# Designs tried in a protein design run: peptides against a protein of PDB entry 2YKT. Part 99

Target 1, 231 residues: chain A of PDB entry 2YKT
Amino acid sequence: SRSEEMHRLTENVYKTIMEQFNPSLRNFIAMGKNYEKALAGVTYAAKGYFDALVKMGELASESQGSKELGDVLFQMAEVHRQIQNQLEEMLKSFHNELLTQLEQKVELDSRYLSAALKKYQTEQRSKGDALDKCQAELKKLRKKSQGSKNPQKYSDKELQYIDAISNKQGELENYVSDGYKTALTEERRRFCFLVEKQCAVAKNSAAYHSKGKELLAQKLPLWQQACADPS

## One batch from the design tools (peptide; made by RFdiffusion4, then SolubleMPNN)

Design b2_p12_3_s2 (from b2_p12_3 with F2E)
Fold by OpenDDE base, seed 1:
Structure b2_p12_3_s2 (fold): chain B 231 residues (1-231), chain A 12 residues (1-12)
Amino acid sequence: as target 1 above (231 residues)
Amino acid sequence: IEVPPNPWPELP
């Protein structure tokens, strides 16, 4: 029946969220943590490199013929420090606004989905059983009427069961239809949250890249001219 | 059947 098919579809949506989406989201979070760790490693390694660059700048500043180049090398290291600060802000946002929130939600979701599905199933079964009972009673009544010398005695009761069956069928169909819409909305809510949080991360990433571009665009021409213009 | 609060926000 239409109601049975829609019921199957509804259960399949919940099953897909529980068995496909949530495990995949847990993996996504794990991969995000790995990515965060790698970026932290890059920032640490970069610090060592630019600290060494500062040392080269110190040597230039101590020289008699390359003193002004020492300032250039110091500026290069300082620009890196500013870019690094922006990266740290991005990483903080990545952790707090994406990973932590997703982890909290996916952890709670198993209990929620199990209860929501169980509630739907219980109510669906209750309505289905009530319909089946009415159909069975009508069948019994018709059988009794066929064996009777006065079948007209049962006509009013037959009409009552027919009306009850029609009403219960309609109620079941509406309930299952609403259940299906609800299930699809549950799925969409999860994907929508992921998209929105990823957008926030993307905005922070864009700010990091923009800051770096601006700082380098300002200083690079000066640095490129430094060797041509000895002091 | 008691259903816990939905962990996910409503759609915008």
Scores: peptide ipSAE 0.538, ipTM 0.946, DockQ to the pose 0.912
Fold by OpenDDE base, seed 5:
Structure b2_p12_3_s2 (fold): chain B 231 residues (1-231), chain A 12 residues (1-12)
Amino acid sequence: as target 1 above (231 residues)
Amino acid sequence: IEVPPNPWPELP
């Protein structure tokens, strides 16, 4: 029946969230933590490289013929420091606003979905059983009427059962239809939250890239001319 | 059956 098919579809949505979405989200969080760790590693490795560059700048500053190039090397290291500071701010936001919040929600979601699905199944079954009972009683009444010398005696009661069955059928169909819409909304809420949090990450990432681009665009022409302009 | 609060925000 249409109601049975829609019921199956509803259960499949909940099943897909539990068995596909939630495990995939846990993996996404794990991959995010790995990515964060790698970027933190880049920051640490970069510090060592640019500290070594500062040392080269110190040597240039001590020279008689290359003193001005020392300042250029120091500026290169300082610009990198500012870029790395912006990266650290982005990583902090990435951790606190995305990973932590997703982890908290996915941990609670198993209990919520199990209870929500169970409630839906219980109520759906209750309405289905009540409908089946009314249909069975009508069938029994019709059998009694066919064997009776006065079938007209059961006519009013037959009409009452027909009306009750029609009402219960409509109620069941509406309940299952609403259940399906609710299940699809539950799935959409999860994806929507992920999209919104990824937008926040994208905004912070854009700020990091913009700051780096701005600083380098300002200084790079000066650095490129430094060797051509011997003091 | 008691359903706990939904951990996910409502749709905008």
Scores: peptide ipSAE 0.540, ipTM 0.947, DockQ to the pose 0.915
Fold by OpenDDE base, seed 4:
Parts: sequence; C-alpha cells; structure tokens
Structure b2_p12_3_s2 (fold): chain B 231 residues (1-231), chain A 12 residues (1-12)
Amino acid sequence: as target 1 above (231 residues)
Amino acid sequence: IEVPPNPWPELP
C-alpha cells in the first residue's frame, strides 16, 4: 500500500542516518583530529627552523661586514612568528567550532535517533493495527451478513466500519507522510550543520592565508634589496 | 516513549 511504502521509506532514512551518516561523521572527526595534529606538528617544526634562522641573524649582527643582514634575518623570523600566530588561531577555531561541536552532537545522536525511530514505529504500528482490526471486523461482518436471512440487520454496522476504516486510513497516511518529512528534515539538519561549520572554518582559513600574503608582500621587496645595499 | 532533545539545530 501507499502507506506501507512511505513507512519503509521513512525507516530507510533513519537507517541511513544511523548506519551511514553517523559512522562517516565519526570518521570525518577522526580525520579532522589527525589533520589538526599534523598542522600542530608543522607549527612545531617551523619554530625550530626559524629559531635557527634567528641564530644565523645573531651571527650576522656580530660580523663586521654583514650587520644589516642580521636585521633582515630577524625580520624574516618575526614575520614567521606573526603568520604562525594566525595559524594557531585558525587551528583553535577548527578545533572548537567544528570538531568539538560535531563530536558532541554525534555522541548524543545515537540515543536520540533510536528513541525517535522507536516512537515513530510504535505509533505507526498502533495505527496500522487499529486499521487492520477494523478491516478484519468488517470482513467478518460481511460474511455473517451473507449467511443471514436478514442482511439488513447488519447494514448500519457495516457503514460504521467503513467510516472507521476510511478515517483510520487517512490518519495513518497523514502520520506516515509527516513522519517521512520529519525524517528527511532530520537528515538535512545534519548536513546543513556540517556545511555551516565548514564555512566558518573556511573563513578562518582565508584569514590565515590573507595575513600571510600581506605580511610577506610588504617585507619581501625590502629583503630582496638587502644584499645590494652597501654595508 | 520519551525522546531526548535533538542534538542538531533547526534548519534556518
């Protein structure tokens, strides 16, 4: 029946969220944590490299003929520090605004979805069983009427069952239809949240890249001329 | 059947 098909579709949506979306989201979070860790590793390694660059700058500053190049090397390290600070801010946002929030939601979602689906199934079954009962009673009544010498005796009851069946059928169809819409909305809510949080991350990432570009664009011409300038 | 609060925000 139409209601049965719609019911199957509804259950399949919940099943897809529980068995496909949520596990995939957990994996996504795990991959995000790995990515965060790798970027933190880059940050640490970069610190060592630019600390070593500062040491080279110190040596230049101590030299008699290359003192001005020491300042250039220090500026290079300072620009890196500023870029790195921006990266750390981006990573903090990535962790707090995306990963943590997704982790909290997905952790709670199994219990929520199980309860929501169970509630829907229970009510759907209740309405379906009530409909089936009325249909069965009508069938029994019709059989009794066919075997009776006075079928008119059962006419009013037959009409009552027909009306009850019609009403229960309509109620079931509406309930299942609403259930399907609700299930699709549940799925969309999850994807929408993911998209919105990814947009926030993208904005922060753009800010990091922009800051780095700006800082380097401002200083690079000066650094490129340093060796050509007389000491 | 008691359903816990929905962890996900409503659609905009």
Scores: peptide ipSAE 0.542, ipTM 0.947, DockQ to the pose 0.912
Fold by OpenDDE base, seed 3:
Structure b2_p12_3_s2 (fold): chain B 231 residues (1-231), chain A 12 residues (1-12)
Amino acid sequence: as target 1 above (231 residues)
Amino acid sequence: IEVPPNPWPELP
């Protein structure tokens, strides 16, 4: 029946969220944590490299013929420090605004979805059983009427059952239809949240790249000319 | 059946 097919579709949406979306989201969070850790590692390794560059700048500053190149090397290290500070801010936001929030939601979602699906199934079954009972009672009444010498005695009751069946059928169809819309909305809410949080990540990433580009574009021509301009 | 609060925000 139409109601049975719609019921199957509704249950399949909940099943897809529980068995496909939530496990995939947990994996996504895990991959995000790995990515964060790797970027933190890059920041640490970069600090060592540019600290060593500062040491080379100190040696240049102590020389008689290369003092100005010491300042250039210090500027290179300082620009990198500023870029790394921006990266750290991005990582903090990535952790606090994306990973932590997703982790909290996915942890709570199993209990929520289980209860929501169970409530839907219980109410759907209750309405279906009530409809089946009413149909069975009508069939029993018709059988009794066919065996009776006075069938007109049962006509009013037959009409009452027909009306009740029609109403219960309509209620069941509406309930299942609303259930399907609700399930699709639940799925969309999850994807929408993910998209919105990824937009925030993208915005922070853009700010990081823009800051780095601006700083390097400003200084690089100066650094490229430094060897041609003796002190 | 008691359903916990929905952990996900409503659609905009």
Scores: peptide ipSAE 0.538, ipTM 0.946, DockQ to the pose 0.913

Design b2_p12_3_s3 (from b2_p12_3 with F2E E10P)
Fold by OpenDDE base, seed 5:
Structure b2_p12_3_s3 (fold): chain B 231 residues (1-231), chain A 12 residues (1-12)
Amino acid sequence: as target 1 above (231 residues)
Amino acid sequence: IEVPPNPWPPLP
């Protein structure tokens, strides 16, 4: 029946969220943590490299003929320090605003979805059973009427069962239809949240790249000319 | 059947 088909579709949506979406999201979080760890490694390695660059700048500053190049090397290291600080800020946001929130939600979602699905199934079954009972009683009444010397005695009761069946059928169809819409909305909520959080990540990433570009664009022409303009 | 709060926010 139409209601049975819609019921199967509804259950399949919940099943897909529980068995496909949530496990995939857990994997996504794990991959995010791995990415964060790798970038933290980059941060540490970068610090060592630019600290060594500062040391080269100190040597230039102590020289007789290359003192001004010491300042250039210090500026280079400082700009990269600022870029790295921006990266660290982005990573902190990535962890706190994306990974932690997703992890909390996905861990709670199993209990929520199980309860929501169970509630839907229980009510759907209750309505279905009530309909089946009315249909069975009508069938029983019709058999009794066919064996009676006065079939007209049962006419009013037959009409009552027909009306009850019609009403219960409509109620079941509406309930299952609403259940399906609800299930699709649940699925969409999850994807929408992911998209919104990824937009935040994208904005933070854009800010990091923009800051780096701006700082380097400001200083690079000066640094490129430094050797041509001895003091 | 008691359903816990939905972990996910409403659609915008």
Scores: peptide ipSAE 0.552, ipTM 0.949, DockQ to the pose 0.909
Fold by OpenDDE base, seed 4:
Structure b2_p12_3_s3 (fold): chain B 231 residues (1-231), chain A 12 residues (1-12)
Amino acid sequence: as target 1 above (231 residues)
Amino acid sequence: IEVPPNPWPPLP
């Protein structure tokens, strides 16, 4: 029946969220944590490199013929520090606004979905069983009427069952239809949340890249001239 | 059947 088909579709949406989306989201979070760790590792490794660059700048500053190049090397290290600060801000946002929030939601979602699906199934079954009962009673009444010498005795009761079946069928169809719409909305909520949080991450990432580009663009011409213009 | 609060925000 139409209601049975729509019921199956509804259950399949919930199953897809529980069995496909949520596990995939957990994996996504895990991969995000790995990515965060790698970026933190880059930051740490970069610190060591630029600390070593500062040491080279110190040596230049102590020299008699290359003092001005010491300042250039220090400026290079300082620009790096500013870029890394921006990266750290991006990483904080990535962690707090994406990973943590997704982790909290996916952790709670199993209990929510199980309860929501169970509620839907219970009510759907209740309505279905009530319909089946009325249909069975009508069938029984019709058999009794066919075997009776006075079939007119059962006519009013038959009409009552027909009306009850019609009403229960309509209620079941509406309930299942609403259930399907609700299930699709649940799925869409999850994807929309992911998209919105990814947009926030993208904005922060753009800010990091922009800041780095601006700082380097400002200083690079000066650094490129340093060797050609000895003091 | 008591359903916990939905962890996900409503659609905009």
Scores: peptide ipSAE 0.555, ipTM 0.950, DockQ to the pose 0.909
Fold by OpenDDE base, seed 1:
Structure b2_p12_3_s3 (fold): chain B 231 residues (1-231), chain A 12 residues (1-12)
Amino acid sequence: as target 1 above (231 residues)
Amino acid sequence: IEVPPNPWPPLP
């Protein structure tokens, strides 16, 4: 029946969220944590490299013929320090705004979905059973009427069951239809949240790249001229 | 059947 088909579709949506989406989201979070760790590693390694560059700048500043190049090397290291600081801020946002929130939600979602599905199933079955009972009673009544010398005795009761069946059928169909819409909305909520959080990450990433571009664009021409114009 | 609060926000 139409209601049975729609019921199966509804259950399949919940099952897909529980069995496909949530495990995949947990994996996504795990991969995000790995990515965060790798970027933190880059920041640490960069510190060592640019600290060594500062040492080269110190040596130039101590020289008799390359003092001005010492300042250039210090500026290079400082710009990169600022870029790395911006990266660290982006990582904090990535952790707090994306990973932590997704982790909290996915852990709570198993209990929520189980209860929501169970509630839907219980009510759907209750309505279905009530319909089946009315249909069975009508069938019994019709059998009695066929064997009776006075079938008109059962006519009013037959009409009552027909009306009850019609009403219960309509209620069941509406309930299952609404259940399906609700299930699809639940699925969409999860994807929308993911998209919105990824947009926030993208904005923070754009800010990081923009800051780096601006700092380098300002200084690079000066650094390129330093060797050609000894002071 | 008691259903806990939905962890996910409503659609915008």
Scores: peptide ipSAE 0.551, ipTM 0.949, DockQ to the pose 0.913
Fold by OpenDDE base, seed 3:
Structure b2_p12_3_s3 (fold): chain B 231 residues (1-231), chain A 12 residues (1-12)
Amino acid sequence: as target 1 above (231 residues)
Amino acid sequence: IEVPPNPWPPLP
């Protein structure tokens, strides 16, 4: 029946969220944590490299013929420090605003979805059983009427059952239809949240890249000319 | 059946 098919579709949506979306989201969070850790590792390794560059700048500053190149090397290291500070800020936001929030939601979602699905199933079955009972009672009444010497005695009661069946059928169909819409909305809410949080990550990433581009664009021409301009 | 609060925000 139409109601049975819609019921199946509704249950399949909940099943897809529970068995596909939530596990995939947990994996996404895990991959995010790995990515964060790798970027933190890059920051640490970069610090060592640019600290060594500062040491080269110190040696240049101690020389008689290359003092100005010492300042250039220090500026290179300082610009890198500023870029890395922006990266650290981005990582903090990535952790606190994306990963932590997703972890909290996905942990609570199993209990929520289980209860929501169970409530839907219980009410759907209750309405279905009530309809079946009413149909069975009408069938019994018709059999009794066919065996009676006065079938007209049951006419009013038959009409009442027909009306009741029609109403219960309509209520069941509406309930299942609304259930399906609700399930689809639940799925969409999850994807929308993910998209919104990824937009925040993208904005933070754009700010990081912009800052780096600006700093390097300002200084790089000066550094490129440093060897041609002896003091 | 008591349903816990929905952990996800409503659609915009």
Scores: peptide ipSAE 0.549, ipTM 0.949, DockQ to the pose 0.911

Design b2_p12_4_s1 (from b2_p12_4, 4 letters changed)
Fold by OpenDDE base, seed 1:
Structure b2_p12_4_s1 (fold): chain B 231 residues (1-231), chain A 12 residues (1-12)
Amino acid sequence: as target 1 above (231 residues)
Amino acid sequence: DEDLQLPRWPEL
């Protein structure tokens, strides 16, 4: 029946969230933590490289013929420091605005969804059983009427059962329909939350790239001419 | 059911 099909669809939505979405989201969070750790590692390694560049700048500053190049090397290291500071800010937001938020939502979600599905199933079954019982009583009444010498005796009761069946059928269909809409909304809420948090990550990433581009665009022409203009 | 009172995902 239509109600039975829609009931199966409703259960499948909850099942898909619990068995596909939530495990995949947990994996996504784990991969995000790995990504964060790798970027932190890059930041640390870069610090060592540019600290060594500062040492080269110190040697240039101590030279008799290359003193001005010392300042250039120091500027290169300083620009890097500013870019890395921006990266650290991006990583903080990545952790706090994406990973932590997703972890908080997924941690308790299995319990919630199980309870929600169980509540729906219990009420759906209750309405279905009540309908089936009423249909069975009508069939029993009709059999009794067929064997009677006075079938008209049962006509009013038959009409009452027909009306009750119609009302219960409509109620069941409405309940299952609302249940399906609710389940789809639960699924959509989860995807929308993920999209919104990922948008925040994208915004912060754009800020990081913009800052780096601006700093390098300002200084690179000066650095490129430094060797051509000895002092 | 106490589990139905757990924090939900934001409303659309």
Scores: peptide ipSAE 0.382, ipTM 0.924, DockQ to the pose 0.928
Fold by OpenDDE base, seed 3:
Structure b2_p12_4_s1 (fold): chain B 231 residues (1-231), chain A 12 residues (1-12)
Amino acid sequence: as target 1 above (231 residues)
Amino acid sequence: DEDLQLPRWPEL
């Protein structure tokens, strides 16, 4: 029936969220944590490299013929520091605005969805059973009427059962339809939340890249000409 | 039914 098919679709939405979406989201969070750790590792490795660059700048500053190149090397290290600070701000946002919030939502979601599905199934079954009972009673009444010498005695009661069946059928169809819409809304809420949080990360990532580009674009021409300048 | 009161995903 139409109601049975829609019921199956509703259950499949909940099943897909619990068995596909939530495990995939947990994996996404895990991959995000790995990415965060790797970026922190880049920060640490970069610090060693640019600390060594500062040492080269110190040596230049101590020389008689390359003193001004010391300032250039220090500026290169300083620009790196500023870029790194911007990366750290991006990572804070990545952790606090995406990973933590997703983890909080997904951790309890299996319990919530199980309870929601169970509530829906219980009420759907209750309405279905009530409809089946009414249909069975009408069938029994019709059998009694066919065996009776006075079938007209049962006509009013037959009409009452027909009306009751129609009302219960409509109620069941409406309930299942609303259940399906609710399930689809639950699925959409999860995807929308993910998109919104990823947008926040993207905004901060764009700021990181923009700041780095601006700083390097400002200084690079100066650094490129440093060796041509008289010492 | 206590689990129905768990924090939900934001409304659309």
Scores: peptide ipSAE 0.380, ipTM 0.923, DockQ to the pose 0.918; fails the geometry check
Fold by OpenDDE base, seed 2:
Structure b2_p12_4_s1 (fold): chain B 231 residues (1-231), chain A 12 residues (1-12)
Amino acid sequence: as target 1 above (231 residues)
Amino acid sequence: DEDLQLPRWPEL
């Protein structure tokens, strides 16, 4: 029936969230933490590299013939420091605005969804059973009426069961329909939340990339010509 | 059910 089909669809939405979405989201969070760790490793290694570059700049500044190149090397290290600060801000946002918030939502979601599905199933079954009971009683009444010498005495009661069946069927269909809409809304809420948080990360990432591009574009021409300048 | 009162995903 239409109600049975929609009931199966409703249950499948909840199952898809619990068995596909939530495990995939947990994996996404784990991969995000791995990515964060790798970037933190890059930032640490980069600090050592550019600290060593500063040392080279100090040596140039102490030289008689390459003193001006010391300033160039210091500028290179300073630009990196500024880029690094932007990266650290991006990583902080990536952790706090995406990973932590997703983790908070997914951690208890299995329990919530199980309870929500159970509540829906219980009420759906209750309404279905009540409908089945009325249908069974009508069938019994009709059998009794067919065997009676005065079937007209059962006519009013037959009409009452027909009306009750119609009302209960409509109520069941409405409940299952609302249940399906609710389940789809729950699924959409999760995807929308992910998209919104990923947008926030994208904005922070764009700021990091923009700052780096700006700083390097400004300074690189100056650095490229530094060796052509007289000492 | 107590689990129905757990924190929800934001409304659309």
Scores: peptide ipSAE 0.390, ipTM 0.926, DockQ to the pose 0.925
Fold by OpenDDE base, seed 5:
Structure b2_p12_4_s1 (fold): chain B 231 residues (1-231), chain A 12 residues (1-12)
Amino acid sequence: as target 1 above (231 residues)
Amino acid sequence: DEDLQLPRWPEL
C-alpha cells in the first residue's frame, strides 16, 4: 500500500543517517584532525627554514658590500611570518568552527536518532494495528449479518466500522507522510550544517591566500630589484 | 525518552 511504502522509505532515511552519514562524518572529522596536524607541521618546518634565512640576512648586514641585501632577506622572512600567522588563524578557525562543532553534533546523534525512529515505529505500529483490528471486526460483522435472519439489525454497526476504518486509514497515511517529511528534514539539516561549516572554512582559506598574495605582490618587485640597485 | 531531548542539528 501507499502507507506501507512510505513507511519503508521513512525507515530507510533514518537507517541511512545512522549507518552511512554518521560514521562517514566521524571519519571526516578524523581526517580533518589529521589535516590540521599536518598543516601545523608545515608551519613548524617553515619556521626553521625562515629562521635560517634570517641568519643569512644577518651575515649580509655585517658585510661591506651586501648590507642592503640583509634588509631584503629580513623582509622575506617577515612576510613569511605574516603568512604563517594567517595560516595559524585559519587553523584555529578550522578546529573551533568546523571540527569541534561537528564532533559535538555527531557524538550524541546516534542516540537521538534511535529514539526518534523507535518513537515513530511505535506510533506507526499502534495506528496500523488499530486499523487492522477495525477491518477484522467489520469482516466478522459482515459474516454474522449474512447468516442472520435479520441482516438489517447490523447495518448501523457496519456503517460505524466503515467510518472508523476510513478515519484510521487517513490518520495512518497522514502520520506516515509527516514522518517521512520529518526524516528527510533531519537528513537535510545535517548536510546543510556540514555545507555551512565548510563554507566558513572556505572563507578563511580565501583570506589566507589573499593575504599571502597581497604581501608577496607588494614586496616581490622590490626584492627583484635589490641586486641591480646596490646602496 | 531522555534521548529525544538531546541536542539536535540546527533548523533549516
Scores: peptide ipSAE 0.381, ipTM 0.924, DockQ to the pose 0.926

